# Designs tried in a protein design run: peptides against a protein of PDB entry 6B4J. Part 184

Target 1, 315 residues: chain A of PDB entry 6B4J
Amino acid sequence: DITMQWYQQLQDASMQCVLTFEGLTNSKDSQAKKIKMDLQKAATIPVSQISTIAGSKLKEIFDKIHSLLSGKPVQSGGRSVSVTLNPQGLDFVQYKLAEKFVKQGEEEVASHHEAAFPIAVVASGIWELHPRVGDLILAHLHKKCPYSVPFYPTFKEGMALEDYQRMLGYQVKDSKVEQQDNFLKRMSGMIRLYAAIIQLRWPYGNRQEIHPHGLNHGWRWLAQILNMEPLSDVTATLLFDFLEVCGNALMKQYQVQFWKMLILIKEDYFPRIEAITSSGQMGSFIRLKQFLEKCLQHKDIPVPKGFLTSSFWRS

## One batch from the design tools (peptide; made by RFdiffusion4, then SolubleMPNN)

Design b1_p24_2_s4 (from b1_p24_2, 12 letters changed)
Fold by OpenDDE base, seed 3:
Structure b1_p24_2_s4 (fold): chain B 315 residues (1-315), chain A 24 residues (1-24)
Amino acid sequence: as target 1 above (315 residues)
Amino acid sequence: SESEKIRKELEESQQQLDEEELAR
């Protein structure tokens, strides 16, 4: 399975990255511990500061992250911090930065869907300048949300149920599995972030280059989803989330092909979703139904709420 | 059918992109 090979390759690269900076993370030296903490804060705090408030502030955050990744000193917590403080500093920062972007999908976007766009445009712009950060974003995303690959993890013989639940993306704490609504909320946030990343370009970069992980990957994602048997509640939820966020962009890019695909979803795939949808799961199903019907009726997919406009960048 | 054609086109697109990802 080529998709699973790609998944595994990214996971392996992520694991190799962790091994590369293990000396920094496992050091008992007080100075190394201080450097680690300073680098972790420098990598993660700017991402947490991303907001929909002003384009100028978003640019400041971007410039700070880019400066850090470029080996320049940045101010963090009242200190000058640089990845050059440790030979493993860059790898560590790239990993933690990528992890934080995915975490913002899982937490912030999950609660505030409009937050996907400012986070995604920074992530896309950083990915363009720092490809390794992009690969690590995918690795973290795929691990937390296998549906972003997409694939549905299967139970293997001898596997513990809790491990299987974790593979599916559930949080399991003290032998208690996460509630379905919370699980779907987190998955939705990550899918929405991903759908935003693949369509957005940093406006102050060299936009003549191709997107490092563009809408073609959105097309791929849809292709893979449509070639899979639907999963109860999950497929309807995430397909809606994906189309709501990037459907307008896909429509503009693929035009007639997009509409053919959307008709295929409505006429062929949607009945398969319906067949596996229980009465208690009708919410996601109905939401997807209404979205598809509205889009097909109007021959348009609306620009998603929170999409960054020219006025945002002038603020 | 048109649906089968679209499904095939999507499948081919998926495969191509997966191969490109593996080649990087």
Scores: peptide ipSAE 0.080, ipTM 0.728, DockQ to the pose 0.562; fails the geometry check
Fold by OpenDDE base, seed 4:
Structure b1_p24_2_s4 (fold): chain B 315 residues (1-315), chain A 24 residues (1-24)
Amino acid sequence: as target 1 above (315 residues)
Amino acid sequence: SESEKIRKELEESQQQLDEEELAR
């Protein structure tokens, strides 16, 4: 399976990255610990500062992240921080930055769907300039949300139930699995972030270049999902999330082919989703149904709430 | 059926995109 090979390649690259900076992360030296903490803060704090408030502030955040990744000193926590402070500093920062972007999907976007767009446009712009960060974003995303690949992890003989639950993306703490609503909320946030990344370009970059991970991956994702058996509650939830965020962009890009796909979902895939949907899970199914019916009726997919406008960039 | 045709088109598109991704 080509998709699984790609998944595994990204995971291997991520693991190799961790091994590369292990000396920094495992150091008992006081100075190395200080550098690690400074680099971690420098990588993650700017991402946490991303908001929908002003385009100018978003540009400042982008420039700071790019400067850090470019080996330039940046101000963080009242100190000058540079990836050059340690030979493994760049690898560590790239990894932690990518991890933080995915975490913002998992936490911030999960709670505030509109936050997907400012986070995604920064992530996309950084990915364009720093491809390794993009690969690491995918690796982190795929690990936390296998549905973003997409694939459904399978239970293997001899596997512990908790390990299988973790592979499915569930958090398991003290032998307690998270509630389904919290799980779906986190998965939703990550899918929404991904759907935003694949359609957004940093407006101050070289727009003549091809998107490093563009809408073609959105089409691929949909194709793969539709070729898979639906999962109870998960498929209906994430398909809605994905289409709500990037459906308008996909419609513009793929035109008639996109509408054929939506009809296929309504006429062929819905019965399959319905067949595995329990009475207690009808909410996600109904939401998807209503969305698709509205889109097909109007022959339009609305621009998602929170989509960045020209006025945002002038602020 | 039209649905089968569309599904096939999606499968072919997916395969092409996956091959392109691995080639990069």
Scores: peptide ipSAE 0.107, ipTM 0.741, DockQ to the pose 0.612; fails the geometry check
Fold by OpenDDE base, seed 2:
Structure b1_p24_2_s4 (fold): chain B 315 residues (1-315), chain A 24 residues (1-24)
Amino acid sequence: as target 1 above (315 residues)
Amino acid sequence: SESEKIRKELEESQQQLDEEELAR
């Protein structure tokens, strides 16, 4: 399966990256430990500062991240920090930065859906300039949310149930599996972030270049989902999340073809979701139903709430 | 059916995109 090969290649690249900077991460040297912590903060703090407040602040954050990745010194925690402080510094920063973007999907976007857009536009812009960061974003995203690939991990003979649950994206702590609502909330955040990334371009970049991971991947994702058997609650939730965030962009890009796909979802795929939906899962099902019906009735997909406008970039 | 046709078009599109992804 080509999709699984792509998934595995990204995971392998991510693992190789970890091995590359293992010397930095495992060093007992006090100076190396200090450098590691400084680099980790320099990579992650700017991402945590991303907000919907002002476009100017978002640009400052972007410029800081780009400067760091470009080998320039940046101020972090009152100190000058550079990836050149250690031979493994760049690889470490790229990995930690990518990890942090996905973590913001998992945490911030999960709680505040509108946060997807400012995070995604920075991630997209950084990806355009630093392709390796983009690959690592995908690797982290795919590992935490296999539904972003999409694929459904299978239970293998001899596998521990907890390990299977982790493969499905559940957090398992002290032999306790995460509650379904919390799981779906995290998955939703990551899918929403992904759906935002594939449609957004950094406005201060070279717009003549092709998006490094654009709407064609959104089309691919939908095609793949529709070719898979629906999962109870998961499919209805994530399909809604995806369409709510990037449906308008897909509609504009694919036009008649998009509407054919949406009709297929409503007429063919939605009944399959209904068939596996229990009475306790009606919330996600009803939400998807109402969304599809509204979109088909109005022949329009609304612009998602929190979409970045020209006024945002002037602030 | 029209649904089958659309599904096939989606499958072909998905396959093409996956091939392009692996070629990068």
Scores: peptide ipSAE 0.071, ipTM 0.724, DockQ to the pose 0.587; fails the geometry check
Fold by OpenDDE base, seed 1:
Structure b1_p24_2_s4 (fold): chain B 315 residues (1-315), chain A 24 residues (1-24)
Amino acid sequence: as target 1 above (315 residues)
Amino acid sequence: SESEKIRKELEESQQQLDEEELAR
């Protein structure tokens, strides 16, 4: 399976990255611990500061992240911090930065869907300049949300139930599995972030270059989902989230082909979702139904709420 | 059927995009 080969390649690259900075992370030396903490803060704090308030502030955050990744000193926590402070500093920062972007999908976007766009445009712009960060974003995303690949992890003989639940993306703490609503909320946030990344370009970059992970991956994701058997509650939820965020962009890019796909979803795939939907899961099903019916009736997909406008970049 | 044709086109498109991704 070519999709699983791609997934495994990204996971292997991520694991290799972790091994490269293991000396920094496991060091007992006080100076190394200080450097690690400073680098971790420098990599993650700017991402947490991303907001929908002003384009100028977003540019400042982008420039700070890019400077850090470029080996330049940046101010963090009242100190000058550089990846050159340790030979493993760059690998560590790239990994932690990528992890933080995905975590913002999991937490911030999950709670505030409009936050996907400012986070995604920074992530896309950083990915364009730092491809390794992009690969690590995918690796983190795929690990936390296998549905972003997409694939559905399967239970294997002899596997502990908790390990299977974790593979599915559930959080398990003290032998208690996460509630389904919280699970779906986190998965939704990550899918929405991904759907935003693949359509957005940093406006101050070289727009003549091809997007490093563009809308073609959105088309691929939909094609793969439609070629899979639906999963109860999950497929209806994430298909809606994906189409709500990037459906307008896909419509503009693929035009007639997009509408053929949307009809296929409604007429062929949707009954398969219905067949596996329980009475307690009708909320996600109805939401997807209403969205598809509205889009087909109007022959339009609305621009998603929170989409960045030209006025945002002038603020 | 038209649905079967569209499904086949999507499958072919998916395979092509996956091959392109692995070639990068």
Scores: peptide ipSAE 0.088, ipTM 0.734, DockQ to the pose 0.657

Design b1_p24_3_s1 (from b1_p24_3, 9 letters changed)
Fold by OpenDDE base, seed 1:
Structure b1_p24_3_s1 (fold): chain B 315 residues (1-315), chain A 24 residues (1-24)
Amino acid sequence: as target 1 above (315 residues)
Amino acid sequence: MLPEPTEEEREQVAKRNAALDAAK
């Protein structure tokens, strides 16, 4: 399976990255520990500051992240910080930055869906300038949310249920599995972030260049999901999340082909989702159904709430 | 029309759904 090979390659590259900066992360030296913490803060704090407030602030955050990745000194916690402070600094920062973007999907976007867009546009712009950060974003995203690939992990013979639940993206602590609502909330956030990344370009870059991971990946994602037998609750939830965020962009890009896909979902895929949906899981199914029925009736998919407008960039 | 799942795929789906239900 080409998709699984690609996924494994991403995971291998991510693991190799971790090994590359292991000296920095495992150092007992006080100076190395200080550098590590400074670099970690410099990489992650700007991402946490991303908001929907002003385009000018978003540009400042972008410039700071880009400067850090470019080997320039940046101010963090009242100190000058640079990846040049340690030979492993750049690899560490790239990894932690990518991890933080995915965490913002998992946490911030999960709680505030509109936050997907400002986070995604920064991530996309950084990815354009720093491809390795993009690969690491995918590695982190796909590991936490296999549905973003998409693939459904296989329950192998002899596998413990808890290990399989972790593979499915559940958090398992003290032999207690995460509640379904919290799980779906986190997965939704990550899918929404991904759906935003693939459609957004940083407006101050060279937009004539090809998107490093564009809408063609969104089309592929939909096609792959529809070719997979649905998971109860999960498929209906994430399909809705994906279409709500990038359905408008896909409609504009693929036009007639996109509408054929929506009809296929309604006529062929819905019965498969319904067949595996229990009475207690009907909420996600009904939400998806109502969304698609509305879109098909109006022959339009609305621009998602929180989509960045020209007025945002003038603020 | 979407392709019909294989028997192996159906079995895996059943296992996944059971595991997901156990997580509730």
Scores: peptide ipSAE 0.352, ipTM 0.871, DockQ to the pose 0.827; fails the geometry check
Fold by OpenDDE base, seed 3:
Structure b1_p24_3_s1 (fold): chain B 315 residues (1-315), chain A 24 residues (1-24)
Amino acid sequence: as target 1 above (315 residues)
Amino acid sequence: MLPEPTEEEREQVAKRNAALDAAK
């Protein structure tokens, strides 16, 4: 399976990255520990500062992240920080930065769906300039949300239930599994972030270049989802999230093909979702139903709430 | 846990795949 090979390659690259900077992370030296913490803050704080407030502020954040990844010194916590402070500094920063982007999907976007767009446009722009960060974003995303690949992890013989639950993307702490609503909320955030990344380009970059992970991956994702048996509650939730965020972009890009896909979803796939939907899971199902029906009726998918406009960039 | 697919499910997947290919 090509998709699983791709998944595994990204995971292997991510693991190799961790091994590469292990010297930095495991160092007992006080200076190395300080550098590690400074680099971690420099990588993650700018991402946490991303907001929907002003395009100018977003540009400042982007420039800071790019500068850091380019080996330039940046100010963080009142100190000058550079990836050159340690031989493993760049690998560490790339990993932590990518991890933080995914975490913002998991947390910020999960709670505030409109936050997907400013985070995604920065992530896309950084990915364009720093492909390794993009690969690491995918690796982190795929690990936390296998549905972003998409694939369904298999419960293998001899596997602990908790390990399987973790593979499915659940958080398991102190032998307590995460509640379904919280799980779906986090998965939704990550899918929404992904759906935003694949359609957005940093406006101050060279837009003549091909998107490093563009809408073709969105089309692939949809095709793959539809080729999989639906999962209870998960499929309805994430399919809605994905289509709400990138459906308009897919419609514009693929036109007739997109509508054929949407009809296929409504007529063939949706009944399969319905068949596995319990009375307690009707919320996600109903939302998807209403969305699909509205889109098909109006022959339009609305621009998602929070989509960045020209006025945002002039702000 | 995903149940093992039935023959009917396999047929449905095949039909879906064909439809997806036609939509591409």
Scores: peptide ipSAE 0.024, ipTM 0.632, DockQ to the pose 0.054; fails the geometry check
Fold by OpenDDE base, seed 4:
Structure b1_p24_3_s1 (fold): chain B 315 residues (1-315), chain A 24 residues (1-24)
Amino acid sequence: as target 1 above (315 residues)
Amino acid sequence: MLPEPTEEEREQVAKRNAALDAAK
């Protein structure tokens, strides 16, 4: 399966990256530890500062991240920090940066859906200039949210239930599995971030270049989801999240073909979702149903809340 | 028209649902 090969390739690249900077992470030297912490902060703090407040601030954050990845010194925590401080510094920063983007999907976007757009546009712009960061974003995203690939992990013979739950994206602590609502909230955040990344481009880059991971991947994602048997509660939730965020962009790009897909979802896929939906899960199903019915009735998908406008970039 | 799920797929769905139910 080409999708699974792609998944595995990204995971292998991520694992190889970890091995390359193991010397930095495992060092007992006090100076190396300080460098590690400084690099980690320099990589992650700018991402945490991303907000919906002003385009000018977003540009400053982008420039700082790009400068760091380019081997230039940046100010972090009142100190000058550079990836050149350690031979493994660049690999470490790329990995931690990518991890942080996905974490912002998991945490910030999960709680504030509109935050997907400013985070995504920075991620997209950085990905365009630093393709390895993009691959690592996908690797982290796919590992935490297999539904972003999409695929369902196989429950193999002899596998422990908790290990399978972790593979499905659940957090399991002290043999206690995460509550379903928290799980879905985190998965929703990551899917929304992904849906935003594939449609956004950094406005100050070379727009003549092809998007490094554009809407064609969104179309592929939808096609793959529809070819999979729905998962209880998860499919209805994430399909809604995806379409709410990038449905308008897909509609504009694929036009008639997109509407055919929405009709297919309503007529052929909904009954399959309904068949596996319990009374306690009807909320997610109803939400998706109402969204699609509204879109089909109006022959339009609204621009998502938080979508970045020209006015945002002038602020 | 979407294809019908295979028996293997149905079995995996059942396993997934069981795992999800354990998380509720």
Scores: peptide ipSAE 0.190, ipTM 0.808, DockQ to the pose 0.796
Fold by OpenDDE base, seed 2:
Structure b1_p24_3_s1 (fold): chain B 315 residues (1-315), chain A 24 residues (1-24)
Amino acid sequence: as target 1 above (315 residues)
Amino acid sequence: MLPEPTEEEREQVAKRNAALDAAK
């Protein structure tokens, strides 16, 4: 399976990255520990500062992240920080930066769906300039949300239920599995972030270059989902999240083919979702149904709430 | 037309759904 090979390749690259900076992370030297903490803060704090407030502020954040990744010194916590402070500094920063982008999907976007767009446009712009960061974003995303690939992990013989639940993306702490609503909220945030990344380009970059992970991956994602049996509650939830965020962009890109896919979802895929939907899960199903019916009726998919406008970039 | 699931896929779906239900 080509999809699984791609998944595994990204996971292997991520693991190799961790091994590469192990000297920095495992060092007992006080100076190395200080450098590690400074680099971690320099990589993650700018991402946490991303907001919907102003385009100018977003540009400052982008420039800071790009400067750090380019080996230039940046100010963080009142100190000058550079990846050149340690031979493993760049690999460490790339990994932690990518991890933080995915975490913002899992936390910030999960709670505030509109936050997907400013985070995604920065992530896309950084990915264009630093492809390794993009690969690491995918690796982190795929590990936390296998539905972003998409694939469903296999429950192997002899596997503990808790381990399988972790593979499905659940958090399991002290033998207590995460509540379904919290799980779906986190998965939704990550899918929405991904759906935003694949359609957005940093406006101050070279737009003549091909998007490093563009809408063709959105089309692939939809095709793959439709070729899989639906997962209870999860498929209806994430399909809605994905289409709400990138449906308008896909409509513009794929035109008649996109509408044929929506009809296929309504006529052929909905019955399969319904067949596995319990009475307690009808909310997600109904939400998807209503969205698709509205889109088909109006022959339009609305621009998602929070989409960045020209006025945002002039702010 | 969407492909029909294999019996193995149906079994795996059932196992996944059961695991998801156990998380509720």
Scores: peptide ipSAE 0.365, ipTM 0.883, DockQ to the pose 0.842; fails the geometry check

